Peptides against a protein of PDB entry 5JXT. Designs and how they scored, part 1

Scores and structures below are computed, not measured.

Target 1, 319 residues: chain A of PDB entry 5JXT
Amino acid sequence: SLLPKKEINVYIGMSEMQVKWYQKILEKDIDAVNGAGGKRESKTRLLNIVMQLRKCCNHPYLFEGAEPGPPYTTDEHLIYNAGKMVVLDKLLKRIQKQGSRVLIFSQMSRLLDILEDYCVFRGYKYCRIDGSTAHEDRIAAIDEYNKPGSDKFIFLLTTRAGGLGINLTTADIVILYDSDWNPQADLQAMDRAHRIGQTKQVVVYRFVTDNAIEEKVLERAAQKLRLDQLVIQQGRAQVAAKAAANKDELLSMIQHGAEKVFQTKGAFGTMAEKGSQLDDDDIDAILQAGETRTKELNARYEKLGIDDLQKFTSESAYE
Structure headers, positions and changes below count from the first letter of each chain, unless a header shows other numbers.
Peptide ipSAE is a variant of ipSAE made for these designs: the mean of its two directions, with the distance scale d0 fixed at 1.0 Angstrom where the peptide's residues are scored. Compare it only between designs on the same protein; published cut-offs may not carry over.
The geometry check fails a fold that doesn't show the stated peptide or that is severely misdrawn somewhere.

## One batch from the design tools (peptide; aimed at target 1 T74 D113 I114)

Design b1_p8_1 (made by RFdiffusion4)
Pose (drawn by RFdiffusion4):
Structure b1_p8_1 (pose): chain A 317 residues (1-241, 244-319), chain P 8 residues (1-8)
Amino acid sequence: SLLPKKEINVYIGMSEMQVKWYQKILEKDIDAVNGAGGKRESKTRLLNIVMQLRKCCNHPYLFEGAEPGPPYTTDEHLIYNAGKMVVLDKLLKRIQKQGSRVLIFSQMSRLLDILEDYCVFRGYKYCRIDGSTAHEDRIAAIDEYNKPGSDKFIFLLTTRAGGLGINLTTADIVILYDSDWNPQADLQAMDRAHRIGQTKQVVVYRFVTDNAIEEKVLERAAQKLRLDQLVIQQGRAQVAAAANKDELLSMIQHGAEKVFQTKGAFGTMAEKGSQLDDDDIDAILQAGETRTKELNARYEKLGIDDLQKFTSESAYE
Amino acid sequence: SHPRERPY
């Protein structure tokens, strides 16, 4: 029995420093922010703003010249200058206290570099797979974290790094520091720990910058995830739109017994006998329209699970 | 705290 995973959006604010940088990004190209300029502009200008705001929502130290002036130290400012780091510090502390281990995913390798300095600062044992990591390296990194009684606690990964089918069930908590544009990428990261061999409840925390660009980014991915479900669930429809033996057999046998019983004429003919007054015609049209409504209202309301014929139906016996 | 060795 594999427990369904718990996925939680953790909505996070921004530090005072992030607001300064967030405003500068928006100011430096306010024209494009207000939707100015021609409609012919290429997508490049707006996408550059998206990248900067994404970096800013992650950590201000991703911008050169942002960390406090030289010389540079690794201290508590690394934590309190990014809202996500403040939430993560207490979250990781609570995770270790309850005997849990955690996989931390990110879109940006420069952010895992910042998380490396954090792990060393707090004394956390950790592993990293980067996507810019050799094959033999990440094999060892997987084994080191999966070793029985492992010294490690945190596993730092990029959402795409490891490839398909890698197993990290020795962890039961997943933290998505930032989200991906395609939902299947984040869903695959969660299934590094949420797969066969996982014994504990998998909990996934997704850091989202509330009232900023990442909240809006998330709704779109949630929509695209909903669209994918509808396509996959309806993937049986085109194969259904020939005739089975039973389908052909049912068309022939339908009402055949009543035909054999009949010596004279059938229904509409036996009761009225090829002569029809106005009242008889009106009853035929009223009964037909009623049947037509009930038939259409029954089938236009159905779903794929009702129309889909099982392959075992072809096993006529 | 300690001096940072590697840039970001």

Design b1_p8_1_s1 (made by RFdiffusion4, then SolubleMPNN; from b1_p8_1, 3 letters changed)
Fold by OpenDDE base, seed 4:
Formats: C-alpha cells, sequence, structure tokens
Structure b1_p8_1_s1 (fold): chain B 319 residues (1-319), chain A 8 residues (1-8)
C-alpha cells in the first residue's frame, strides 16, 4: 500500500546578501510599501514588488548585477549567498547518504539554471525539465531518470512542467524550493513521486524564507487549500476563492517582516549564527522546528469553517 | 572555481 506522504515546511533565514537585496527592493518602492500611494498605487506595482521579493528569497543572483565579478565563477559563493542553497546543500548530502533520490521543484526556470550549475559544481548527476523542454527531450529525461539502476540523483523541474501527469515514483524525496500561488500545483508536483508504484515513504520539504514574503505566500496557499477541501466535502459550488490577491492583501504580504529586515544588519536566524557552516545537528534542529511550525499552521486552518476561511486574512491568523 | 562568461 502507498504510505501517506510526510510534508515539512523548512523555515530558512536570509543570508546577509539576501537581506541587503530585500532592503533595496523595499527602499526602491518605499512609498508603495508604506501604503502612501493610496488609491493611485497600482495592483501591478505591488505584484512586481511581490515577485522581486520572491526572487530575493530564492536567490539574489536572479537580479542583474547581483553576482560578484568579473571574473564570474561557479563556486561556494553560489551557496552561501542564499539561505535556501545553504540548507539544500546540507540536506542533499543527507538524502544521498540514505540512498534516496530527489525531485526539486521551482516556479522559476532561472533558478533551475542556478541549481543546474550547483549540481555540476557538487558533482550531482541530474535531469532537467522546464516549460521550454521539447516533448521528446522530456520523455528521454523521464526515462533516463526512471531506468533501473539510474545514476541520476536529482531531477530539476519547474512545478508546472513537472505537474503534467508524469510518473517519477523512482524518487522518494520532493523539495519544493518555492511555492506556487495555487497549492494544487504543488500537490500535483508531489503526486509525481507520491503515486501507485512508490515503494518508499515520500517526504516533502517545502522551503520557506522565514520573516519574509514567502511565509505569507505559504499561509495564503494553506488557507486556499483548506477552503478548496471544505468546498469539495460540503458539495457546495466552487466558491471561487478569489484567484488573485487583492491590493490590501498584497500590501500586507509585502509589509510582513519588512521592519525586521530594515533593522537587520546581517543575516537572519540560523544563517546569522552559523552561516554556511551548518552541521547535521543544525539541519536536524531546522527540520524539527519546521515540523512543529507545520503542525501549528495546519491546526490553525483545520479549526476554520468556509465562511471564516473566505474572510480570513493573514492578519486574522495572528490575532 | 568554474569560470562563467556572463552572470545570471
Amino acid sequence: as target 1 above (319 residues)
Amino acid sequence: SRPKTRPY
């Protein structure tokens, strides 16, 4: 029988470079961040800020002129300048040592370019599929990954391209490097490994930048998922959960953690204490804290009815 | 280090 999947949110501090770039993004549009634009502030401007903050949470090198150089190199700076890369680098060593195989999903093909260079730098054998991958090349990559005795450790996928009905049950670990705005896209990605033919316990690690925009992206995704489940269970017509965040929701998401980011001179959390020198005990502590916060997050939304979940803003989760 | 001709 297929074992239930284990899902763990992994809360990760920003590197010093991420904090500096996060501050710079907020400062560039400070009037919009403070809500001073009033009725004149466009939803498009707020969406652009949200997308830049999400890029920063993934990797600062997604910005033009962020990568140190010339000369431009693939080296340890690719890891230590992004909190998610520091955690990923340690986690992948553990995953490999236990004889597991891993799917890594992202919304951003440009992040897969960084992860591809990282795989080459660490000597990890990988496959890649994104939205630009030809059908024939996609089939070839899946077959190469799934073949008996495949030496491919990692599969790099964009969440949407990897969601398209493929079977990857030869992997038992799923890393969501970032989250989709639609929680169903992430579930469809997990279901590539968590499917008939899986023989292992599937574990899903969802990376979340702590005290930043991604925590609010996660909360909104969890709220939407619970609402969708309750609507299906009650047989009510799909109350179209407002597919797009409103202006005030976007502003609240942008403001979340912004004050702490402005007050921070270095890195955040475990990244400030240990930086790139995380050990196995630090990873265990991060995973344990993540498991606790994941249970708390789920328990918060499990108590809410449909009417509460429709009105429930990220602010009412802290009241 | 592996040299690159261009940044990301």
Scores: peptide ipSAE 0.381, ipTM 0.905, DockQ to the pose 0.496
OpenDDE base, seeds 1, 2, 3, 5: peptide ipSAE 0.362, 0.361, 0.043, 0.033; ipTM 0.888, 0.879, 0.728, 0.725

Design b1_p8_1_s2 (made by RFdiffusion4, then SolubleMPNN; from b1_p8_1 with H2R E5T)
Fold by OpenDDE base, seed 3:
Structure b1_p8_1_s2 (fold): chain B 319 residues (1-319), chain A 8 residues (1-8)
Amino acid sequence: as target 1 above (319 residues)
Amino acid sequence: SRPRTRPY
């Protein structure tokens, strides 16, 4: 029988470089961040801010002129300048020692480019699939990963491209490096490993930048998932929550943690204390704290009815 | 270190 998947949100502090870039993004559009644009503020402008903040949470080198150089190098700075990379680097060493194999999903193909260079730098053998991968190359990558005795440790995938019906049950660990706005896309990604033919306990690590926009992306995804479940159970197909956040939701998401980010001179949390020098005990503490916060998050939304979940989606407040 | 010709 297939064991239930274990899902753990891994809450990760920003590096010092991420804090500086997060501040810079907010400052650049400070009038929009403060809601000073009122009714004249475009939803597109707010969506652009959200996308820049999400890029920052993934890796600061996703911005032009962020990477130090020339000369440009593939080295330890790819890791220590992003909190998610610091945790990923330690977690992958543990996963490999356990004899596990891992799928890494992201929304951003440009992040996969960084992860490819990281894999080469660490000597990890990998496969890659994204939205630009030809059908034949996709088949070849899947077959190379799934073959008996495959030396491929990591599969790098964009969430949408990796969600397309493929079987990757030869992996038992899933890392969601970032989250989709649609929780069903992340579920479809997890279900590449958590499917008929899996023989191991599937563990899903969802990376979430602490005190940043990604906490609100996660909360919104959890709300939507619960609403979708309740709508299906009650047969109320008309209550399909419009997938798009409104302006006020986007503004609230942008403002989340912004004050504390502006007050921060260095890194956040464990990244301020340890930086790139995380040990196995620090990783265990992060995972344990994440497991606790995951249970608390789920318990919050499990108690809500359709009407409560709709009120939190501010698009329903005008009907 | 591995040199690169361009940033990300």
Scores: peptide ipSAE 0.409, ipTM 0.898, DockQ to the pose 0.525
OpenDDE base, seeds 1, 2, 4, 5: peptide ipSAE 0.405, 0.396, 0.403, 0.406; ipTM 0.896, 0.907, 0.912, 0.915

Design b1_p8_2 (made by RFdiffusion4)
Pose (drawn by RFdiffusion4):
Structure b1_p8_2 (pose): chain A 317 residues (1-241, 244-319), chain P 8 residues (1-8)
Amino acid sequence: SLLPKKEINVYIGMSEMQVKWYQKILEKDIDAVNGAGGKRESKTRLLNIVMQLRKCCNHPYLFEGAEPGPPYTTDEHLIYNAGKMVVLDKLLKRIQKQGSRVLIFSQMSRLLDILEDYCVFRGYKYCRIDGSTAHEDRIAAIDEYNKPGSDKFIFLLTTRAGGLGINLTTADIVILYDSDWNPQADLQAMDRAHRIGQTKQVVVYRFVTDNAIEEKVLERAAQKLRLDQLVIQQGRAQVAAAANKDELLSMIQHGAEKVFQTKGAFGTMAEKGSQLDDDDIDAILQAGETRTKELNARYEKLGIDDLQKFTSESAYE
Amino acid sequence: SSAPKHLE
């Protein structure tokens, strides 16, 4: 029995420093922010703003010249200058206290570099797979974290790094520092720990910058995830739109017994006998329209799970 | 007072 994973959006604010940088990004190209300029502009200008705001929502130190002036030290400012780091510090502390281990995913390798300095600062044992990591390296990195009684606690990965089917069930908590544009990528990262061999409840925390660009980014991915479900669930429809033996058999046998019983004429003919007054015609049209409504209202309301013929129906016996 | 490795 594999427990369904708990996925939680943790909505996070921004530090005072992030607001300064967030405003500068928006100011440096306020024209494009207000939707100015021609409609012919290429997508490049707006996408550059998206990248900067994404970096800013992650950590201000991703911008050169942002970390407090030289010389540079690795201290508490690494934590309190990014809202996500403040929430993560207490979250990681609580995670270790309850005997849990955690996989931390990110889109940007420069952010895992910042998380490396944090792990060394707090004394956390950790592993990293980067996507810019050789094959033999990440094999050892997987094994080191999966070793029984492992020294490690945090596993730093990029959402795409490892490839398909790698197993990290020796962790039961997943933290998505930032989200991906396609939902299948984040969903695959959660299934590094949420797969066969996982014994404990998998909990996934997704850091989202509330009232900023990442909240809006999330709604789109949630929509694209909902669209994918509808396509997959309806993937049986085109194969259904020939005729089975039973379908053909049912068409022929339908009402055949009543036909054999009949010596004279059938229904509409036996009761009225090839002569029809106005009242008889009106009853035929009223009964038909009623049957027509009930038939259409029954089938136009159905779903794929009702129309889909099982392959075992072809096993006529 | 160690230097950050993310700047290297």

Design b1_p8_2_s1 (made by RFdiffusion4, then SolubleMPNN; from b1_p8_2, 5 letters changed)
Fold by OpenDDE base, seed 1:
Structure b1_p8_2_s1 (fold): chain B 319 residues (1-319), chain A 8 residues (1-8)
Amino acid sequence: as target 1 above (319 residues)
Amino acid sequence: MRRPRYLE
């Protein structure tokens, strides 16, 4: 029988380079971040800020002038300059040692390019599918990954490309490197491994940059998922959740953690204490803390009714 | 030379 999937949010501090770039993004549009634009601030401008902050949470090398060089090299700097890469690098060693196989999903094909370079650098054999992958090449990559005795450890996918009904039950670990605004897209990605034919316990690790925009993206996605479930259960089809955040919601999301980011010299959390020298005990502590915070997040939304879930709750902006 | 990773 298919076991229930285990889902764990993995809360990760920014590297020193990510903090510097996150500060730079906020400073570039400081008037918008402070709400000084008021009614004149365009929703498009706020959405652009959110997208740049999400890029920073993924990897600073997604920006012009962030990568050291020329010459541009593939080396340890690719890992230690992004908190998610530091955690990924340790977690993949553990996953491989356990004899598991892993799907890694991102919203950003440009992040998959960084992950390909990382896979080559660490000697991990991989497959890749994104939105530009031809249909024939997609079939070939899936078949190569799923074949008996496949030497491919990692499958790199964009969440959109992975959502297309494919079977990847030969993997038992799913890493969501980032989150979709639509929680159904992430569920569809998880369901590539969590299907009939799976023989192992599926574990989903959702990476979330701590004290940053991604916490609010996650909260909004969790709120939307709960609302969608309650609307289906109550037969209230007319309660289409306003799928798009308003300007005040976007501003609140941008402001979340911004003050602490401006006050921070260096990296955040465990990245400040150990940087790239995370050990197995540090990873266990991060996973345990993540499991606790995941339960707390779920418990917060389970108690809310439809009318409460339709309101953007900023309560977590004051902790 | 390798191109920077931010270039499409």
Scores: peptide ipSAE 0.201, ipTM 0.813, DockQ to the pose 0.218
OpenDDE base, seeds 2, 3, 4, 5: peptide ipSAE 0.149, 0.176, 0.258, 0.099; ipTM 0.775, 0.806, 0.851, 0.713; seeds 3, 4 fail the geometry check

Design b1_p8_2_s2 (made by RFdiffusion4, then SolubleMPNN; from b1_p8_2, 5 letters changed)
Fold by OpenDDE base, seed 4:
Structure b1_p8_2_s2 (fold): chain B 319 residues (1-319), chain A 8 residues (1-8)
Amino acid sequence: as target 1 above (319 residues)
Amino acid sequence: GAAPRYLL
């Protein structure tokens, strides 16, 4: 029988470079971040800020002038300048030692370009599929990954390209490097490994930048997923939550952790204490803390009714 | 290389 998947949110501090770029993004639009634009502030401007902050949480090299160079070279700086890469680098070593195989999902094809260079640099054999991959090349990549005795350890996918009903049950680990605004897209990605024909316990690691915009993206996605479940259970098809955040919700998301980011000199949390020198005990502590916070997050939304879940208030999750 | 990488 298929075992239930284990889902763990992995909360990761920003590197020093990420903090610097996160500050720079907020400062560039400080009037919008402070809500000084009021009703006149465009939803498009707030959406752009959210997208830049999410890029920063993924990797600072998604911005012009962040990567050290010229010459631009793949080296340890590709890892230590992004908190998610530091955790990924340690986690992949553990996954490989366990004889597991891993799917890595992102919303950003340019982050997959970074992950390809990282895979080459670490000597990890991989496959890739994104939105630009031709149908025949997708089939070939899936078949190469799924073949008996495949030496391909990693499959790199954009979340939407991986959602296309493909079978990847030859992997037992799923890493969501970032989250979709639609929790159903992430579920569809997990279901590529968590499907009939899987023989192992599927484990899903969801990377979340701590004290940043991504915590609010995660909270909103969890809230929406619970609402979708309750709407289906109650047969109330008309209660489809407004899929798009309003201006006040976007502003609240942008402001989350911004004060602490402005006060911070250097990196955040475990990234400040250990930097790139995380050991196996530091990874175990991060995973255990993540399991606890994941249970707490789920327990908050399990108690809420449909009417409460329609209100995107951070307050209703802390009462 | 001489060109910046990973720009969206």
Scores: peptide ipSAE 0.437, ipTM 0.893, DockQ to the pose 0.217
OpenDDE base, seeds 1, 2, 3, 5: peptide ipSAE 0.126, 0.092, 0.077, 0.084; ipTM 0.741, 0.713, 0.697, 0.669

Design b1_p8_2_s3 (made by RFdiffusion4, then SolubleMPNN; from b1_p8_2, 5 letters changed)
Fold by OpenDDE base, seed 3:
Structure b1_p8_2_s3 (fold): chain B 319 residues (1-319), chain A 8 residues (1-8)
Amino acid sequence: as target 1 above (319 residues)
Amino acid sequence: GRKPRYLE
């Protein structure tokens, strides 16, 4: 029988470079961040800030002038300048050593480009699919990954493109490098590995930048998922789970952790203490802390009714 | 030389 999937949120501190760029993004639109625009503030402007902050959480090289150079190289700086890459780099070594194969999902094709460079730099054999991949190339990539004795360790996918009904049960590890606003998209991505034909325990690692907008993206996704479940169970088809955040919700998400980011001179958490020098014990501690916080997050939303779940709360899931 | 990844 198919074993239940294990999902763990992996909370990751920003690198020093990410903190600097996160500050710069907030400072550029400080009036909007402080809510000074009031009713005149464009929802589009807030969505743009959200998108920039999410890019920063993924990798600072998604911004002009962040990458060190010239010369522009592929080297260790690609890893240590992004907290998620530091954790990914250690986690992938462990995953490979245990004889697992991994799907890595992102919302951002431009992040997949960075991950391709990383795979080449580390000598990881990979496949890639995104929204621009031709149908024939998509089939070829899937077949190459799934073939018996495939030497492809990693499959890089955009969440939406990878969610399209394919079978990737030859992988047992799923990394969500970032989260979709719709939790169903992430579930559909996980279900590429967690499906009939899987013979191993599927483990899902969801990367979440700590003390940043991504915590609020995760909370909102968890809230929506629970709401969707309750609506189905209660037969209340008319409960339009508002698919899009309102202005006040977006503002609250942008403001989350902003003060602490402004006060921070270096990296966050384990990234400040260890940087790129994370060992196996540091990874185990991050995963254990993540498992605890994941249980707490789920337990918070499991107790809420439909009426509560329809309201955005600015409160952290951990307060 | 290689361009920065932002421009690629």
Scores: peptide ipSAE 0.538, ipTM 0.944, DockQ to the pose 0.213
OpenDDE base, seeds 1, 2, 4, 5: peptide ipSAE 0.528, 0.480, 0.522, 0.522; ipTM 0.942, 0.930, 0.941, 0.941

Design b1_p8_2_s4 (made by RFdiffusion4, then SolubleMPNN; from b1_p8_2, 3 letters changed)
Fold by OpenDDE base, seed 4:
Structure b1_p8_2_s4 (fold): chain B 319 residues (1-319), chain A 8 residues (1-8)
Amino acid sequence: as target 1 above (319 residues)
Amino acid sequence: SAAPRYLE
């Protein structure tokens, strides 16, 4: 029988460079961040801020003038300048040593470009599929990854492109480098490995930047998923989950952790204490803390009814 | 590279 998948949120501190760029994004639109625009503030402006903050949480080199150079070269700076890359680099070594194979999903094709250069730099053999990959090349990449005795360790995928009905049961680890606004897209990505033909325990690691916008993206996705489940169970087809965040929800998400980011000199959390020198014990501590926080997050939403989940703002989860 | 990478 297929074993249940294990899902763990991995909460990761920002690097010093990420903190600097996160501050710069907030400062550029400080009046909007402080809610000074009021009813006149456009939803589009807030959505743009959210997208820039999410880019920063993924990697600072997604911004002009962040990457050191010219010359622009792949080296250790590609790892230590992003908290998620530091954790990924240690986690992939462990996964490889265990004889596992891994799917890495992101929303951002430009982040896959970073991950591709990282794979080459570390000597990890990989396949890639994104929105631009031709149909024939997708089939060839899937077949090359799935073949018996394949030397391909990593499959890099955009969440939407990788969600399209493909079988990747030759992998047993899934890393969600970022989260989709629609939790069903992430589930569809996980189900590429977690399906009939899987022989191993599937483990899903969801990367979440701690004390930043991504915690609120995760909370909103968890709320929506629970609401969708309850609506299906109760046969209440008319309870459309609020598809899009309103302006006040977007503003609250942008403000989450902003004060602490402005007060921070250097990196956050384990990135401040250890930087790029995380050991196996530090990774175990991060995974254990993540497993605890994942259980707590799920337990908050499991007790809520449909009416509570429709009114539930991420702020009321901490009061 | 002489050109910036990973920009949208």
Scores: peptide ipSAE 0.535, ipTM 0.935, DockQ to the pose 0.220
OpenDDE base, seeds 1, 2, 3, 5: peptide ipSAE 0.533, 0.375, 0.357, 0.386; ipTM 0.934, 0.874, 0.859, 0.885; seed 2 fails the geometry check

Design b1_p8_3 (made by RFdiffusion4)
Pose (drawn by RFdiffusion4):
Structure b1_p8_3 (pose): chain A 317 residues (1-241, 244-319), chain P 8 residues (1-8)
Amino acid sequence: SLLPKKEINVYIGMSEMQVKWYQKILEKDIDAVNGAGGKRESKTRLLNIVMQLRKCCNHPYLFEGAEPGPPYTTDEHLIYNAGKMVVLDKLLKRIQKQGSRVLIFSQMSRLLDILEDYCVFRGYKYCRIDGSTAHEDRIAAIDEYNKPGSDKFIFLLTTRAGGLGINLTTADIVILYDSDWNPQADLQAMDRAHRIGQTKQVVVYRFVTDNAIEEKVLERAAQKLRLDQLVIQQGRAQVAAAANKDELLSMIQHGAEKVFQTKGAFGTMAEKGSQLDDDDIDAILQAGETRTKELNARYEKLGIDDLQKFTSESAYE
Amino acid sequence: SSSPSHLK
């Protein structure tokens, strides 16, 4: 029995420093922010703003010249200058206290570099797979974290790095520091720990910058995830739109017994006998329209799970 | 005090 995973959006604000940088990004190209300029502009200008705001929502130290002036030290400012780091610090502290281990995923390798400095600062044992990591390296990194009684606690990965089918069930908590554009990528990262061999409840925390660009980014991915479900659930429809033996058999046998019973004429003919007054015609049209409504209202309301014929139906016996 | 590795 594999427990369904708990996915939680943790909505996070921004530090005072992030607001300064967030405003500068928006100011440096306010024209494009207000939707100015021609409609012919290439997608490049707006996408550059998206990248900067994404970096800003992650950590201000991703911008050069942002970390407090030289010389540079690794201290508490690494935590309190990014809203996500403040939430993560207490979250990681609570995670270790309850005997849990955690996989931390990110889109940007430069952010895992910042998380490396954090792990060393707090004394956390950790592993990293980067996507810019050799094959033999990440094999050892997987094994080191999966070793029984492992010294490690945090596993730092990029959402794409490892490839398909790698197993990290020795962790039961997943933290998505930032989200991906395509939902299958984040969903695959969660299934690094949420797969066969996982014994404990998998909990996934997704850091989202509330009232900023990442909240809006999330809604789109949630929509695209909903669209994918509808396509996959309806993937049986085109194969259904020949005839089975039973389908052909049912067409022939339908009402055949009543035909054999009949010596004279059938229904509409036996009761009225090839002569029809106005009243008889009116009853035929009224009964037909009623049947037509009930038939259409029954089938136009159905779903794929009702129309889909099982392959075992072809096993006529 | 140590310097940040991410700046190297």

Design b1_p8_3_s1 (made by RFdiffusion4, then SolubleMPNN; from b1_p8_3, 6 letters changed)
Fold by OpenDDE base, seed 4:
Structure b1_p8_3_s1 (fold): chain B 319 residues (1-319), chain A 8 residues (1-8)
Amino acid sequence: as target 1 above (319 residues)
Amino acid sequence: ARAPRYLL
């Protein structure tokens, strides 16, 4: 029988460089961040801020003038300048030693380009599929990855391109490097490994930048998933959960953790204490804390009714 | 010279 998937949110502090870029993004549009635009503030302006903050949480080299150089190199700076890369680098070493194979999903093809450079730098053999990959090349990459005795360790995928009907049951680990606004897209990505033909326990690691916009993206996705489940169970017509955040929701998401980010002169959390020198005990502590916070997050939304789940309240995150 | 990753 297929074992149930284990899903763990991995809460990761920003690097010093990420904090600096996160501050610059907020400062560049401080009037919008403070809500000074009021009813006149463009929803598009707030969406643009959210997109830049999510890029920062993924990797600072997604911005012009962030990468050190010229000359531009592939080196340890690619890892230590992004908290998610530091944790990824340690997790992949452990996963490989266990004889597991891994799918890495992102919303951003440009982040996959960074992950390709990282794979080459670490000597990890990989396949890649995104939204630009030709149909024939997608088949070839899937077949090469799924081949008996394949030497391909990693599959790099955009969440939506990788979610489309493919079988990747030859992998047992799934890393969601970022989250989709639609939790169903991430579930469809997990179901590429967690499907009939899987022989191992599937483990899903969802990376979440702590004290930042991504916690609110995760909370909103968890709330929406629970609402969708309750609506299906009650046989009610899909309450068209307004798929798009309103202005006040976007503003609340942008403001989450912003004060602490402005007060911070270095890195956040375990990244401040250990930086790139995380050991196996630090990773175990991060995973254990993540498992606890994941249970707490799920338990919060399991108690809520349909009417409560229709309101995106920041308060439901603290009760 | 390699291009910066933001242009990739």
Scores: peptide ipSAE 0.327, ipTM 0.870, DockQ to the pose 0.240
OpenDDE base, seeds 1, 2, 3, 5: peptide ipSAE 0.298, 0.315, 0.167, 0.183; ipTM 0.851, 0.862, 0.801, 0.800

